# Peptides against a protein of PDB entry 7SID: the designs that were tried, part 25

Target 1, 151 residues: chain A of PDB entry 7SID
Amino acid sequence: LHMYLMLLKELPGEEYPLPMEDVLELLKPLSNVCSLYRRDQDVCKTILNHVLHVVKNLGQSNMDSENTRDAQGQFLTVIGAFWHLTKERKYIFSVRMALVNCLKTLLEADPYSKWAILNVMGKDFPVNEVFTQFLADNHHQVRMLAAESIN

## One batch from the design tools (peptide; aimed at target 1 N32 T77 H84)

Design b2_p19_2_s1 (made by RFdiffusion4, then SolubleMPNN; from b2_p19_2, 9 letters changed)
Fold by OpenDDE base, seed 2:
Structure b2_p19_2_s1 (fold): chain B 151 residues (1-151), chain A 19 residues (1-19)
Amino acid sequence: as target 1 above (151 residues)
Amino acid sequence: SMEEERKEQEKAVEEFLNS
């Protein structure tokens, strides 16, 4: 886990996009790692903060590429799961804030939700729809973060 | 296809949540 988190931490952002092949290699274990540590708030927060760079990288990629779609799917899997567990009130505000930042970045990369759609339990949730839910979050900092992301 | 991607995503999310 430590080594993996280190790699995610060192992941360059939009300013220096990685080859999609490298992004895929980094994303391959992501879902498993997140699932394994889904009950660890600190690990989840750390992961969500680090994968922001992945979203930025995906936003500059060719959306018609098989690798791009694969990377998007792997990322959306994780975000969808975190969203679901958030709805079940499994995460503290700091994790939710990290998730909001991911959603914000997704919207920046895909303002029209062409690909940024979460599929959870057979239902599709456009990221913009998911994002607006945080405007009513119980924690004021989460609401504020969501609000500033809209304007 | 997009449909295939959604299906794959659905399965992956399920595996995540039910692990």
Scores: peptide ipSAE 0.419, ipTM 0.876, DockQ to the pose 0.343
OpenDDE base, seeds 1, 3, 4, 5: peptide ipSAE 0.414, 0.412, 0.418, 0.411; ipTM 0.875, 0.872, 0.877, 0.872

Design b2_p19_2_s2 (made by RFdiffusion4, then SolubleMPNN; from b2_p19_2, 8 letters changed)
Fold by OpenDDE base, seed 2:
Structure b2_p19_2_s2 (fold): chain B 151 residues (1-151), chain A 19 residues (1-19)
Amino acid sequence: as target 1 above (151 residues)
Amino acid sequence: SREEERKEFEKSVQEFLNS
């Protein structure tokens, strides 16, 4: 876990996007790591914070590439899982805040939610619709973060 | 193959959701 998190942490930002092939390699263990530590709030928060760089890489790549679509799909699937578990009240506010930041970054990359769509249990949820739900989050800080992200 | 990797990924996601 530690090594993987370190790797995610050291990912370059928007100014130096990784090849999509490398992004795919990074995504491979992500779901497994999330599964193993789904009940660990701190680890989940850390994961969500670090994968922000992945989102940025996805947004900077050629959307017509098969690898890009694959990477987007894999990433969105994981985010969708976090969203689903959030709806099941499995995560504390700090994790939800990290998730909001991920969603915000997705919307920055895809303002119209053309590809940023969460598929959970066979249902599609555009990220913009998902994001607005955090405006009504039970925790004040989550609501505030979501509200700040709208403008 | 890519398809096999995708299936494994989806399996892990299901485990994430249902564990």
Scores: peptide ipSAE 0.453, ipTM 0.885, DockQ to the pose 0.958
OpenDDE base, seeds 1, 3, 4, 5: peptide ipSAE 0.442, 0.408, 0.400, 0.393; ipTM 0.881, 0.869, 0.869, 0.865

Design b2_p19_2_s3 (made by RFdiffusion4, then SolubleMPNN; from b2_p19_2, 10 letters changed)
Fold by OpenDDE base, seed 2:
Structure b2_p19_2_s3 (fold): chain B 151 residues (1-151), chain A 19 residues (1-19)
Amino acid sequence: as target 1 above (151 residues)
Amino acid sequence: SREEERQQFQQSVQQFLNS
């Protein structure tokens, strides 16, 4: 876990995007790691914070590439899972805040939710619609973060 | 193959959702 998190942490930002092939390699173990530590709030928070760099890389890549679409799909699937478990009240506010930041970053990359669509249990949820739901989050700080992100 | 990897990934996601 530690080594994987370090790799995620060291991902370059928007100024130096990784090749999509490398992004795909990084995404491969992501779902497994999330599964293993789904009940660990701190680890989940850390994961969500670090994958922000992945989102930035996805947004800077050629959207017409098969690898890009594949990477986007894999990433969105994981985010969708976090969203689903959030709806099931599995995560504390700090994890939800990290998720909001991920969603915000997705919207920055895809303001119209053209590709940023969460598919959970066979249903599609555009990230913009998902994001607005956090405006009504039970925790004050989550609501505030979501509200600040819209403006 | 890519498809096999995708399937494995999806399986792991299901485990994430259902664990």
Scores: peptide ipSAE 0.494, ipTM 0.900, DockQ to the pose 0.958
OpenDDE base, seeds 1, 3, 4, 5: peptide ipSAE 0.489, 0.480, 0.482, 0.477; ipTM 0.898, 0.895, 0.895, 0.894

Design b2_p19_2_s4 (made by RFdiffusion4, then SolubleMPNN; from b2_p19_2, 8 letters changed)
Fold by OpenDDE base, seed 3:
Structure b2_p19_2_s4 (fold): chain B 151 residues (1-151), chain A 19 residues (1-19)
Amino acid sequence: as target 1 above (151 residues)
Amino acid sequence: DREEERKKLEQSVEDFLNS
């Protein structure tokens, strides 16, 4: 876990995007890691904070390539899982804060949710619609972060 | 191969969602 988290932390930002092939390799173990530590709030928060760089890379890539679509799909599946468990009140506010930041970054790359769509249990949830629901979060800091992201 | 990786991903997601 520690080694994987370190790799995620060291991902370059938009200024130095990784080749999509490398992004795919980094995404391969992500769902498994998230699943193994789904009940560890601190680990989940850390993962969500670090995968922000993945979103930045995806937003700068050729959206028409097969590798880009594959990477987007794998990433959105994980985000969708976090979203689903958030709806079931499984995560504390600090994890939800990290998730909102991920969603904010997705909206910056895809403001109209052309590709940023969460599929959970066979249902589609555009990120722009998902994001607005955090305006009604039970925790004031989450609501504030969501509001700041829109304005 | 790709098929094996896909199955692993699906299983991981299922385990994750069944928390």
Scores: peptide ipSAE 0.150, ipTM 0.736, DockQ to the pose 0.852
OpenDDE base, seeds 1, 2, 4, 5: peptide ipSAE 0.065, 0.148, 0.025, 0.062; ipTM 0.654, 0.737, 0.577, 0.650

Design b2_p19_3 (made by RFdiffusion4)
Pose (drawn by RFdiffusion4):
Structure b2_p19_3 (pose): chain A 151 residues (1-151), chain P 19 residues (1-19)
Amino acid sequence: as target 1 above (151 residues)
Amino acid sequence: SDTLEETEENVEEMVEEEL
């Protein structure tokens, strides 16, 4: 787990992007890793805080081949799964704050929501519309974080 | 791709077990 979190945090870089196939290799086991630790709040928070670093490489669309959409779909289904589980009151405010940070990073990467759309229950939600929903949260810290990052 | 479809199935199963 430590090895995978370290690789996720360190390997992606903004100045010189990785090949998309390497991004796919990085994102391949993430779904299983999240599946094992779905109950644990601390691990989920750590996982989200470490995966928010891949959006810098994911946001590149110059080489918009099939690998780009595959990697974007792999990441967005995980993010959407976390959001759906959060809507059901399954996570504590720490995981919600980490998800807010991830969504803020996604909004930074794609301001027009061309590709950053969460898919859940056969429906699609743009990230910008989802982000404003956190202003009505039951925890003050998450609301303040969303209000401050609303810019 | 096959890898994307397997990832989507794994995420669905994780959500169903959580709920």

Design b2_p19_3_s1 (made by RFdiffusion4, then SolubleMPNN; from b2_p19_3, 8 letters changed)
Fold by OpenDDE base, seed 1:
Structure b2_p19_3_s1 (fold): chain B 151 residues (1-151), chain A 19 residues (1-19)
Amino acid sequence: as target 1 above (151 residues)
Amino acid sequence: SELLEENKKIVEEMVKEAL
């Protein structure tokens, strides 16, 4: 786990985008890691914080690439899971804060949710639609973060 | 991709546990 988290942390941001092939390799174990540690708030928070760099890389990539679409799909699959578990009140505010940051970054890259769509149990949820729900979050800091993102 | 489908299955299990 720690090795993987370190790799995620070291991923270059928007200033130095990685080849999509490298992003794909990094994303391969992500679903498994998230599943194994889904009940660990600290690990989930850390994962969500680190995958911000992945979003930044995805936003800088060619959307016509099959690898890009695949990477987007793998990433969004995980985000969808965290979103669903959030709806089920499985995560504390600090994890939700990290999730909002991910969604914010996605919207910066895809304001109209052309590709940023969460699929949960066969149903599609555009990120822009999902994001607005955090404006009504029970925790004031989450609401504030969400509100700041739309200014 | 096959990997994507596998990941989707993993996530589905996460979702099912929450229900």
Scores: peptide ipSAE 0.316, ipTM 0.842, DockQ to the pose 0.673
OpenDDE base, seeds 2, 3, 4, 5: peptide ipSAE 0.314, 0.307, 0.312, 0.309; ipTM 0.840, 0.836, 0.838, 0.837

Design b2_p19_3_s2 (made by RFdiffusion4, then SolubleMPNN; from b2_p19_3, 10 letters changed)
Fold by OpenDDE base, seed 1:
Structure b2_p19_3_s2 (fold): chain B 151 residues (1-151), chain A 19 residues (1-19)
Amino acid sequence: as target 1 above (151 residues)
Amino acid sequence: SSSLEENQKIIQQMVEEAL
């Protein structure tokens, strides 16, 4: 886990995007890691903070590439899980903060949720609709962070 | 992709276990 998290942390930012093939390879183990550590708040927060770099890479890539679509799918699958568990009140505010940051970054890349759609339990949830729910979060810092996107 | 489908199954199980 530690080694994997270090790799995620070292992902280049928006200024120097990785090839989509590399992004995809880094995302492939992510679902398994998230599943294994879903109950560990610190690990979940760390994962969400690190994948922010991935979102930046996804937004700057060729949308017609199969690898891009695959990478987007890998990422959205994980985000969908974290969102669902958030709805189930499984995560503390710090994890929700990290999730909101991911969603904000997604909206910057895809403001109309053309590809940024979460599929959970067979249902589609556009990220722009999901994001608005955090405006009513129980924790004031989460609400404030969410509100920054629309103010 | 096969990898994506596999990961979707993993996450689906994760979601279901939380219910």
Scores: peptide ipSAE 0.504, ipTM 0.913, DockQ to the pose 0.739
OpenDDE base, seeds 2, 3, 4, 5: peptide ipSAE 0.467, 0.197, 0.458, 0.474; ipTM 0.904, 0.798, 0.901, 0.905

Design b2_p19_3_s3 (made by RFdiffusion4, then SolubleMPNN; from b2_p19_3, 8 letters changed)
Fold by OpenDDE base, seed 1:
Structure b2_p19_3_s3 (fold): chain B 151 residues (1-151), chain A 19 residues (1-19)
Amino acid sequence: as target 1 above (151 residues)
Amino acid sequence: SEELEENKKIVKEMVEEAL
C-alpha cells in the first residue's frame, strides 16, 4: 500500500503531464486498493488527495485516445464509489473534503460534465450535479469548500 | 477495456456492501 501511495504522490501535476499510458497503469490497481481500504478513513483521504494529480493529467490529455477514455473510466469508477459511500455517511468530513477537491478539479477540467460522469448502480450522475450536493453538507468546512467553486 | 470492466465489478461489490 505505501509503495502504491508513494507512486500516486509522485505523479506530476498539470505542469508536467504524464503519458496517458503511464496514468492508466497507475489507475488500474486503484479500484482494488480503494475497495480493500474503504473503511480506513486516513487511507481513503490520502488516496483522494493524491489522485488530484491524476485529474490534472486527464485534463491536459488528448480525449480522443482510447487510453484516455479508459483512464477516465478507471478514475470515475473509484470516485463514484466514494461518492456513494459518502451518501451512506461512511466517511468523515476530512475524507469528504478531499472528495470535494477532486470533484472541483474535475469541474475545472470539464465544466459541462461531458466526460466527468459518475455511474453508480447503473445510473449516471454528472459531476456538476453531484458537486451541488456538498453545498448542503453537514460540516461547515465542506460547505465552504464547495461554495468556493461557485464564487 | 477488460481491466475496466473487472474494476467496475469490484466497485459494484464495494457499493453493495454499504447498502
Scores: peptide ipSAE 0.447, ipTM 0.889, DockQ to the pose 0.723
OpenDDE base, seeds 2, 3, 4, 5: peptide ipSAE 0.434, 0.426, 0.444, 0.436; ipTM 0.884, 0.880, 0.887, 0.884

Design b2_p19_3_s4 (made by RFdiffusion4, then SolubleMPNN; from b2_p19_3, 8 letters changed)
Fold by OpenDDE base, seed 1:
Structure b2_p19_3_s4 (fold): chain B 151 residues (1-151), chain A 19 residues (1-19)
Amino acid sequence: as target 1 above (151 residues)
Amino acid sequence: SKLLEENKEIVKKMVEEAL
């Protein structure tokens, strides 16, 4: 786990985008890691904080690439899971804060949710639609973060 | 891709377990 988290942390941001092939390799174990540690708030928070760099890389990539679409799909699958578990009240505010930051970054890259669509249990949820729900979050800091993102 | 489908299956289990 720690090795993987370190790799995620070291991923270059928007200024130095990685080849999509490298992003794909990094994303391969992500679902398994998230599933294994889904009940660990600290690990989930850390994962969500680190995958921000992945979003930045995805936003800088060629959308016509099959690898890009695949990477986007793998990433969004995980985000969808965190979103669903959030709806089920499984995560504390600090994890939700991290999730909001991920969604914010996605919207910066895809304001109209052309590709940023969460699929949960066979139903599609555009990120822009999902994001607005955090404006009504029970925790004031989450609401504030969400509100700040739309300014 | 095959990997994507496998990941989707993993996430599906996460969702189902939460219900």
Scores: peptide ipSAE 0.322, ipTM 0.849, DockQ to the pose 0.693
OpenDDE base, seeds 2, 3, 4, 5: peptide ipSAE 0.316, 0.312, 0.315, 0.306; ipTM 0.845, 0.844, 0.844, 0.840

Design b2_p19_4 (made by RFdiffusion4)
Pose (drawn by RFdiffusion4):
Parts: C-alpha cells; structure tokens; sequence
Structure b2_p19_4 (pose): chain A 151 residues (1-151), chain P 19 residues (1-19)
C-alpha cells in the first residue's frame, strides 16, 4: 500500500507528462485498492489525497487517443463512486474534504467540463454543478473549504 | 483470492453504472 501510494504521489509530473500507457498502468490497480479499503475512513482519505496528483497528467489532451479516454474513464468512475457513496452519508467530513480537494483539482484541470463528467446510476453530472452542492454540507469546515475554493 | 477480489470489484462497478 505504501509503495503504491508513493508511486501515485511521485511519478506524475506537470512539466513533462508521462506516456498515457504509463498512466493506465498506474490507474489499473486503483479500483481494487479502493475496494479493499472502502470501510476505512483514514485510508480512503489518504488514497484521495494521493490520487489528486494524477489530474495534472490526466488533463492533457494533445494526444487524445483511445488511451486518454480509457484513463479518464478509469479515474472518473472511481471519483463518481466516492461521490455517490458520500451522498449516502457513508463517509466522515475528512473524506468529504479530500473529495472536495479532488474536485477542485479537477475543476482546475478542465474549466469547461469537456471531459470531467461524473457518471453514476446511468446518469452524468458535470463537475461544476456537483461542486456547488457542497455549500450546503452539514460540517462547517467543508463548507468553508468549498466557499473559499469557489473561485 | 485475487481472482475473487477482481470479480467482486467488477460486479460492484457494473451495478453502480447500471440505470
């Protein structure tokens, strides 16, 4: 777990992007990793805080081949799963704050929501519309974080 | 154990993405 978190945090870089196949290799086991630790709040928070570093390489669309959409879908389905589970009151405010940070990073990467769309229950939600929902949260810290990052 | 974990993960994401 430590090895995978370290690779996720360190390998992606903004100045010189990785090949997309490498991004796919990084994102391949994430789903299983998240499945094992679905119950644990601390691990989930750590996983989100470490995966928010992949958006810098994911946001590149110059080489918009099939691998780009595959990697974007692999990441967006995990993010949407976390958001859906959060809507059902399954996570504490720490995981919600980490998800807010991830969504803020996604908004930074794609301001027009061309590709950053969460898919859940057969429906699609743009990240910008989802982000404003956190202004009505039950925890003050998450609301303040969303209000401050609303810019 | 790894094959069972992969199958359970796949089923979970299929059910989540279904209408």
Amino acid sequence: as target 1 above (151 residues)
Amino acid sequence: ELEELEEETEEFFEELLAP

Design b2_p19_4_s1 (made by RFdiffusion4, then SolubleMPNN; from b2_p19_4, 7 letters changed)
Fold by OpenDDE base, seed 2:
Structure b2_p19_4_s1 (fold): chain B 151 residues (1-151), chain A 19 residues (1-19)
Amino acid sequence: as target 1 above (151 residues)
Amino acid sequence: SLKELEEKTKKEFEELLSP
């Protein structure tokens, strides 16, 4: 876990996008790691904070490539899972903050939710619709972050 | 294959999160 988190942390930002092949390699263990540590608030927060760079890479990639679609799918699966557990009130505000940041970044990359769609329990949820729900979050900081992102 | 493993991981994650 530690090594993997370090790799995620070292992922370059939008200014230095990685080849999609490298992004895929980093995403391969992500779902498994998230699943294993889904109840660990600190690990989840850390993961969500680090994968912000992945979103930036995805937003600049060739949307028509198979690798891009694969990477998007793997990433969105993880985000969808975190959102689902958030709906079940399994995460503290700091994790929700990190999730909102991920969603915000997704909307920046895909403002019209053309590909940024969460599939949870067989249903599709555009990220823009998911994002607006955080405007009514129980924690004031989460609401403020969400509101900030809208304007 | 690698792709199969990835899909399996995704499915497992989704199943674990299903209510």
Scores: peptide ipSAE 0.059, ipTM 0.699, DockQ to the pose 0.220
OpenDDE base, seeds 1, 3, 4, 5: peptide ipSAE 0.059, 0.057, 0.034, 0.035; ipTM 0.694, 0.681, 0.613, 0.611

Design b2_p19_4_s2 (made by RFdiffusion4, then SolubleMPNN; from b2_p19_4, 8 letters changed)
Fold by OpenDDE base, seed 4:
Structure b2_p19_4_s2 (fold): chain B 151 residues (1-151), chain A 19 residues (1-19)
Amino acid sequence: as target 1 above (151 residues)
Amino acid sequence: SLEELEKKTKEEFEKLLSE
């Protein structure tokens, strides 16, 4: 876990996108790591904060390539799981903040949710619709962070 | 392969949702 988190932390920013092949390699263990530590709030927060770089990379890629679609699917599956568990009130506000940041970054890259769609339990949820739910979050900081994306 | 990765992802996704 530690080595994986270090790797995620050292990812280059949006200004220097990684090759999609490298992004895919980074995403391979992500779902497993998230699953293993799904009940650890600190680990989940850390993961969500680090994968922001992945979101930025995905937003700059050619959306019609197979590798891009694969990477997007892998990432969105994980985000969808976090969102689902958030709806079940499994995560504290700090984790929700990190999730909102991920969703915010997705909306910046895809404002109309053309590809940023969460598939949870066989149903599709556009991120722009999912994002608006956080405007009614119980924690004021989460609401404020969500509101910043709209203004 | 892509298919194997998708299968693994689905399994881990279900694991995430399990309590």
Scores: peptide ipSAE 0.130, ipTM 0.745, DockQ to the pose 0.133
OpenDDE base, seeds 1, 2, 3, 5: peptide ipSAE 0.086, 0.110, 0.128, 0.086; ipTM 0.664, 0.732, 0.743, 0.665; seed 2 fails the geometry check

Design b2_p19_4_s3 (made by RFdiffusion4, then SolubleMPNN; from b2_p19_4, 7 letters changed)
Fold by OpenDDE base, seed 2:
Structure b2_p19_4_s3 (fold): chain B 151 residues (1-151), chain A 19 residues (1-19)
Amino acid sequence: as target 1 above (151 residues)
Amino acid sequence: SLEELEKRTKEEFEKLLSP
């Protein structure tokens, strides 16, 4: 876990995009790691914070290659899972804060939700729609963060 | 392969759906 988190943390991000092949390789273990630690709030928060760089990297890709689609899919699957569990009130506010930041970054990369669509239990949820739900979050800091992200 | 990747992703997704 530690080594993997370090790799995610070291991802350059938007300013230094990696080849999509490398992004995909980094994403391959992600879902497994998230699943293993889904009940650990601290680990989940850390993961969500680190994958912000992945989102930024994905957003800079202008290539509609198979690898791009795969990378987007892998990432969105994880985000969708976190969102789903969030709706079930499984995550504390600090994790939700990190998730909102991920969603914000997704919207910045894909304002029209062309590819930023969460598929949860066979149903599609555009990130724009998902994001607005956090405006009504029970925690004031989450609401504030969501509101700030709109403007 | 893409199919294998999708399968693995789905499996892990299902794990996440089961808190």
Scores: peptide ipSAE 0.075, ipTM 0.732, DockQ to the pose 0.127
OpenDDE base, seeds 1, 3, 4, 5: peptide ipSAE 0.070, 0.099, 0.076, 0.069; ipTM 0.726, 0.747, 0.729, 0.688; seeds 3, 4 fail the geometry check

Design b2_p19_4_s4 (made by RFdiffusion4, then SolubleMPNN; from b2_p19_4, 7 letters changed)
Fold by OpenDDE base, seed 2:
Structure b2_p19_4_s4 (fold): chain B 151 residues (1-151), chain A 19 residues (1-19)
Amino acid sequence: as target 1 above (151 residues)
Amino acid sequence: SMRKLEEETEKFFKELLSP
């Protein structure tokens, strides 16, 4: 886990996008890692914080490539799961804050929600729509973070 | 498909985190 998290953390981000092949390789274990540590909220928070760099890479790539679509899918799968479980009150505010940051970054990378769409229970939710839900979060810090991200 | 993967993961996580 630690090694994997370090690899995610070391992603250069938007300024230095990685080849999509490398991004995809990094994303392959992500779902499994999240699943394994699903009940460890600190680990989940850490993962969500680290994958911010992945989002930045995804936004700067060729959206028409197979690898890009695959990478986007791998990423959105995890984000969608966290979002869904958030609605079911499975995660504390600190995890939700990390998720908000991910969603914010997604919107920055894809302002028109061309690919940033979460699928929850078979229904598609554009990230902007999902994001606005956090404006009504029960925790004041989450609401504040969401509000700060609007403008 | 991507959608199926998303749904499967969602379901998996949901089940695992259920009381």
Scores: peptide ipSAE 0.146, ipTM 0.789, DockQ to the pose 0.091
OpenDDE base, seeds 1, 3, 4, 5: peptide ipSAE 0.066, 0.054, 0.091, 0.045; ipTM 0.654, 0.637, 0.739, 0.637; seed 5 fails the geometry check

Design b2_p19_5 (made by RFdiffusion4)
Pose (drawn by RFdiffusion4):
Structure b2_p19_5 (pose): chain A 151 residues (1-151), chain P 19 residues (1-19)
Amino acid sequence: as target 1 above (151 residues)
Amino acid sequence: SPPITYEELMELFEENEEE
């Protein structure tokens, strides 16, 4: 777990992007890793705080081949799964804060929501519309974080 | 390989919780 979190945190870089196949290799076990630790709040928070670093490489669309959409779908399905589970009151405010930070990073990467759309229950939600929903949260700290990052 | 779907990810959650 430590090895995978360290690779996720360190390998992606903004100045010189990785090949997309490497991004796919990084994102391949993430779904199983999140599946094992679905119950644990601390691990989920740590996982989200570490995966928010891949968006810098994911946001590149110059080489918009099939691998780009495959990696974007791999990441967005996981993010959407976390958001859906959060809507059902399944996570504490720490995981919600980490998800807010991830969504803020996604908004930074794709301001026009060309590709950053969460898919859940056969429906699609743009990240910008989802982000404003956190202004009505039951925890003050998450609301303040969303209000401050609304810019 | 293609990306994982939402339904496949939910089923993976249930299978790991059962094991």

Design b2_p19_5_s1 (made by RFdiffusion4, then SolubleMPNN; from b2_p19_5, 8 letters changed)
Fold by OpenDDE base, seed 1:
Structure b2_p19_5_s1 (fold): chain B 151 residues (1-151), chain A 19 residues (1-19)
Amino acid sequence: as target 1 above (151 residues)
Amino acid sequence: SKPITEEELEKLWEEVEQK
């Protein structure tokens, strides 16, 4: 876990995008790591914070390549799962805060939701519409962060 | 985007969903 988290943390940001092949390799174990540590709120929070850099890389890549689509799919699968579980109140507010920040970054990378769409249980949820759910969050800080994201 | 099916979500988050 530690090594993987370090790899995520060291990922270059928006100014220095990685080749999509490298991003895809980094995303490959993500689902498994999230699954293994799904019960650990702190680890989930850390993962969500670190994948912010992955989103930045996805936004700077060739959007027409198969590798880009694959990377987006792998990433959105995990984000969709976290979002679904937060709706079910399985995660504390700090994890929800990290998720909202991730979704905010997705929207910044894809403001028109061309690819930033969460498909959960056969239903599409464009990221720009997901924030509406967090406006009604039980925790005031989550509501505040969501409100900032819609402006 | 790539959809996440109910089966995939259940497998990934089995323990969290049950507790």
Scores: peptide ipSAE 0.093, ipTM 0.736, DockQ to the pose 0.271
OpenDDE base, seeds 2, 3, 4, 5: peptide ipSAE 0.082, 0.065, 0.052, 0.078; ipTM 0.710, 0.684, 0.661, 0.699; seed 2 fails the geometry check

Design b2_p19_5_s2 (made by RFdiffusion4, then SolubleMPNN; from b2_p19_5, 7 letters changed)
Fold by OpenDDE base, seed 3:
Structure b2_p19_5_s2 (fold): chain B 151 residues (1-151), chain A 19 residues (1-19)
Amino acid sequence: as target 1 above (151 residues)
Amino acid sequence: MKPITFEELEELFKKIEEE
């Protein structure tokens, strides 16, 4: 876990995007790590904060390439899982804040949700429509962050 | 390569709960 988190933390931002092949290699263990530590709120928060760099990388890539679609799919699967578990009230506000930041970054890269679509249990949820749920979040800071993302 | 699906991820969650 520690080594993987270090790799995520050191991922270059939008200024210096990684080759998509490297992004794919980094994403491969992500689902397993998230699953293993899904009950650890601090680890989940850390992961969500670190993967912000991945979102920025994905938004600047060639959207028509197979590798880009693959990377987007793997990433969105993880985000969708976190979103699903937040709906089941499994995460504290700090984790929800980190998730909203990820979704906000996705909207900046894809304002019309052309590719930023969460597939959960066979149903598609465009990210630009997901924020409505966070506007009604029980925690003030989560509601505020969600509102800022819409305006 | 096929990306991992939500259902596959959910199955991973289930397996961990059983351990």
Scores: peptide ipSAE 0.050, ipTM 0.648, DockQ to the pose 0.821
OpenDDE base, seeds 1, 2, 4, 5: peptide ipSAE 0.025, 0.047, 0.049, 0.048; ipTM 0.577, 0.648, 0.646, 0.646

Design b2_p19_5_s3 (made by RFdiffusion4, then SolubleMPNN; from b2_p19_5, 7 letters changed)
Fold by OpenDDE base, seed 3:
Order: sequence, then C-alpha cells, then structure tokens
Structure b2_p19_5_s3 (fold): chain B 151 residues (1-151), chain A 19 residues (1-19)
Amino acid sequence: as target 1 above (151 residues)
Amino acid sequence: MKPITEEELFELFKEIEEK
C-alpha cells in the first residue's frame, strides 16, 4: 500500500501528461487497492486525492484511442464504486469531499459527459447529473463544494 | 488487457467482507 500510494502521489500533473501506457499500468492495481481498504477512510481519502492527476491526464489524451478508453473505463469503475458506497453512507465527509473534487475535475475535462459516465449496477449516470445528490449532502462543506462545481 | 468491471470490484468487496 505504501509504495503504491507513493507512486500515485508522484504522478505528474496536467502540465506534463504521462504516456497512456504508463497511466494504464498505474491504474491496474487501483481497483484492488480500493476494495481492500474500502473501510479505511484515511486511505480512501488519500487515494481519491492522488488520482486527481489521473483525471487531468485522461482529459488531455486522445479520446479515440483504445488505450484512452481502457484507462477511462478503469478509472470510472473505481469512481463509480466510491460513489455507490457513498450513497450507502459508507464514507465520512472528508472522503465525499475528495470524491466531489474528482467529479469536478471530470466535468472540467468533459463538461457534457461524453465519456465521463458512471456505470453502477448496470445503469449509466452521467457525471454532470451526479452532483444533484451532493447538493443535498448532510455536511455543509460537501454541499458547498458541489454547488461550486455546478456554477 | 480487460479492465476490471464494477461487478468484479463489488465481488472483491463481498469477498473481503466475508473474511
């Protein structure tokens, strides 16, 4: 876990995007790590904060390439899982804040949700429509962050 | 390589919970 988190933390930002092949390699263990530590709020928060760089990288890639679609799919699977568990009230506000930041970054890269679509339990949820739930979040800071993402 | 699906991810969740 520690080594993986270090790798995620050191990901280059949007200014210097990684080759998609490197992004794919980094994403491969992500789902397993998230699943293994799903009940550890601090680890989940850390992961979500670190993967912000991945979102920025994906938004600048060639959307028509197979590798880009693969990377987007793997990433959206993880985000969808976090969102699903959030709906089941499994995460504290700080984790929800980190998730909203990821979704906000996705909207910046894909304002019309052409590819930023969460598939949960066989249903598609465009990211630009997901924020409605966070606008009604129990925590003030989460509601505020969600509102800022829409306006 | 085939990406992990949501179903596979939740199966992992279930597996861990049962341990």
Scores: peptide ipSAE 0.052, ipTM 0.658, DockQ to the pose 0.757
OpenDDE base, seeds 1, 2, 4, 5: peptide ipSAE 0.031, 0.047, 0.044, 0.031; ipTM 0.621, 0.655, 0.651, 0.640; seed 4 fails the geometry check

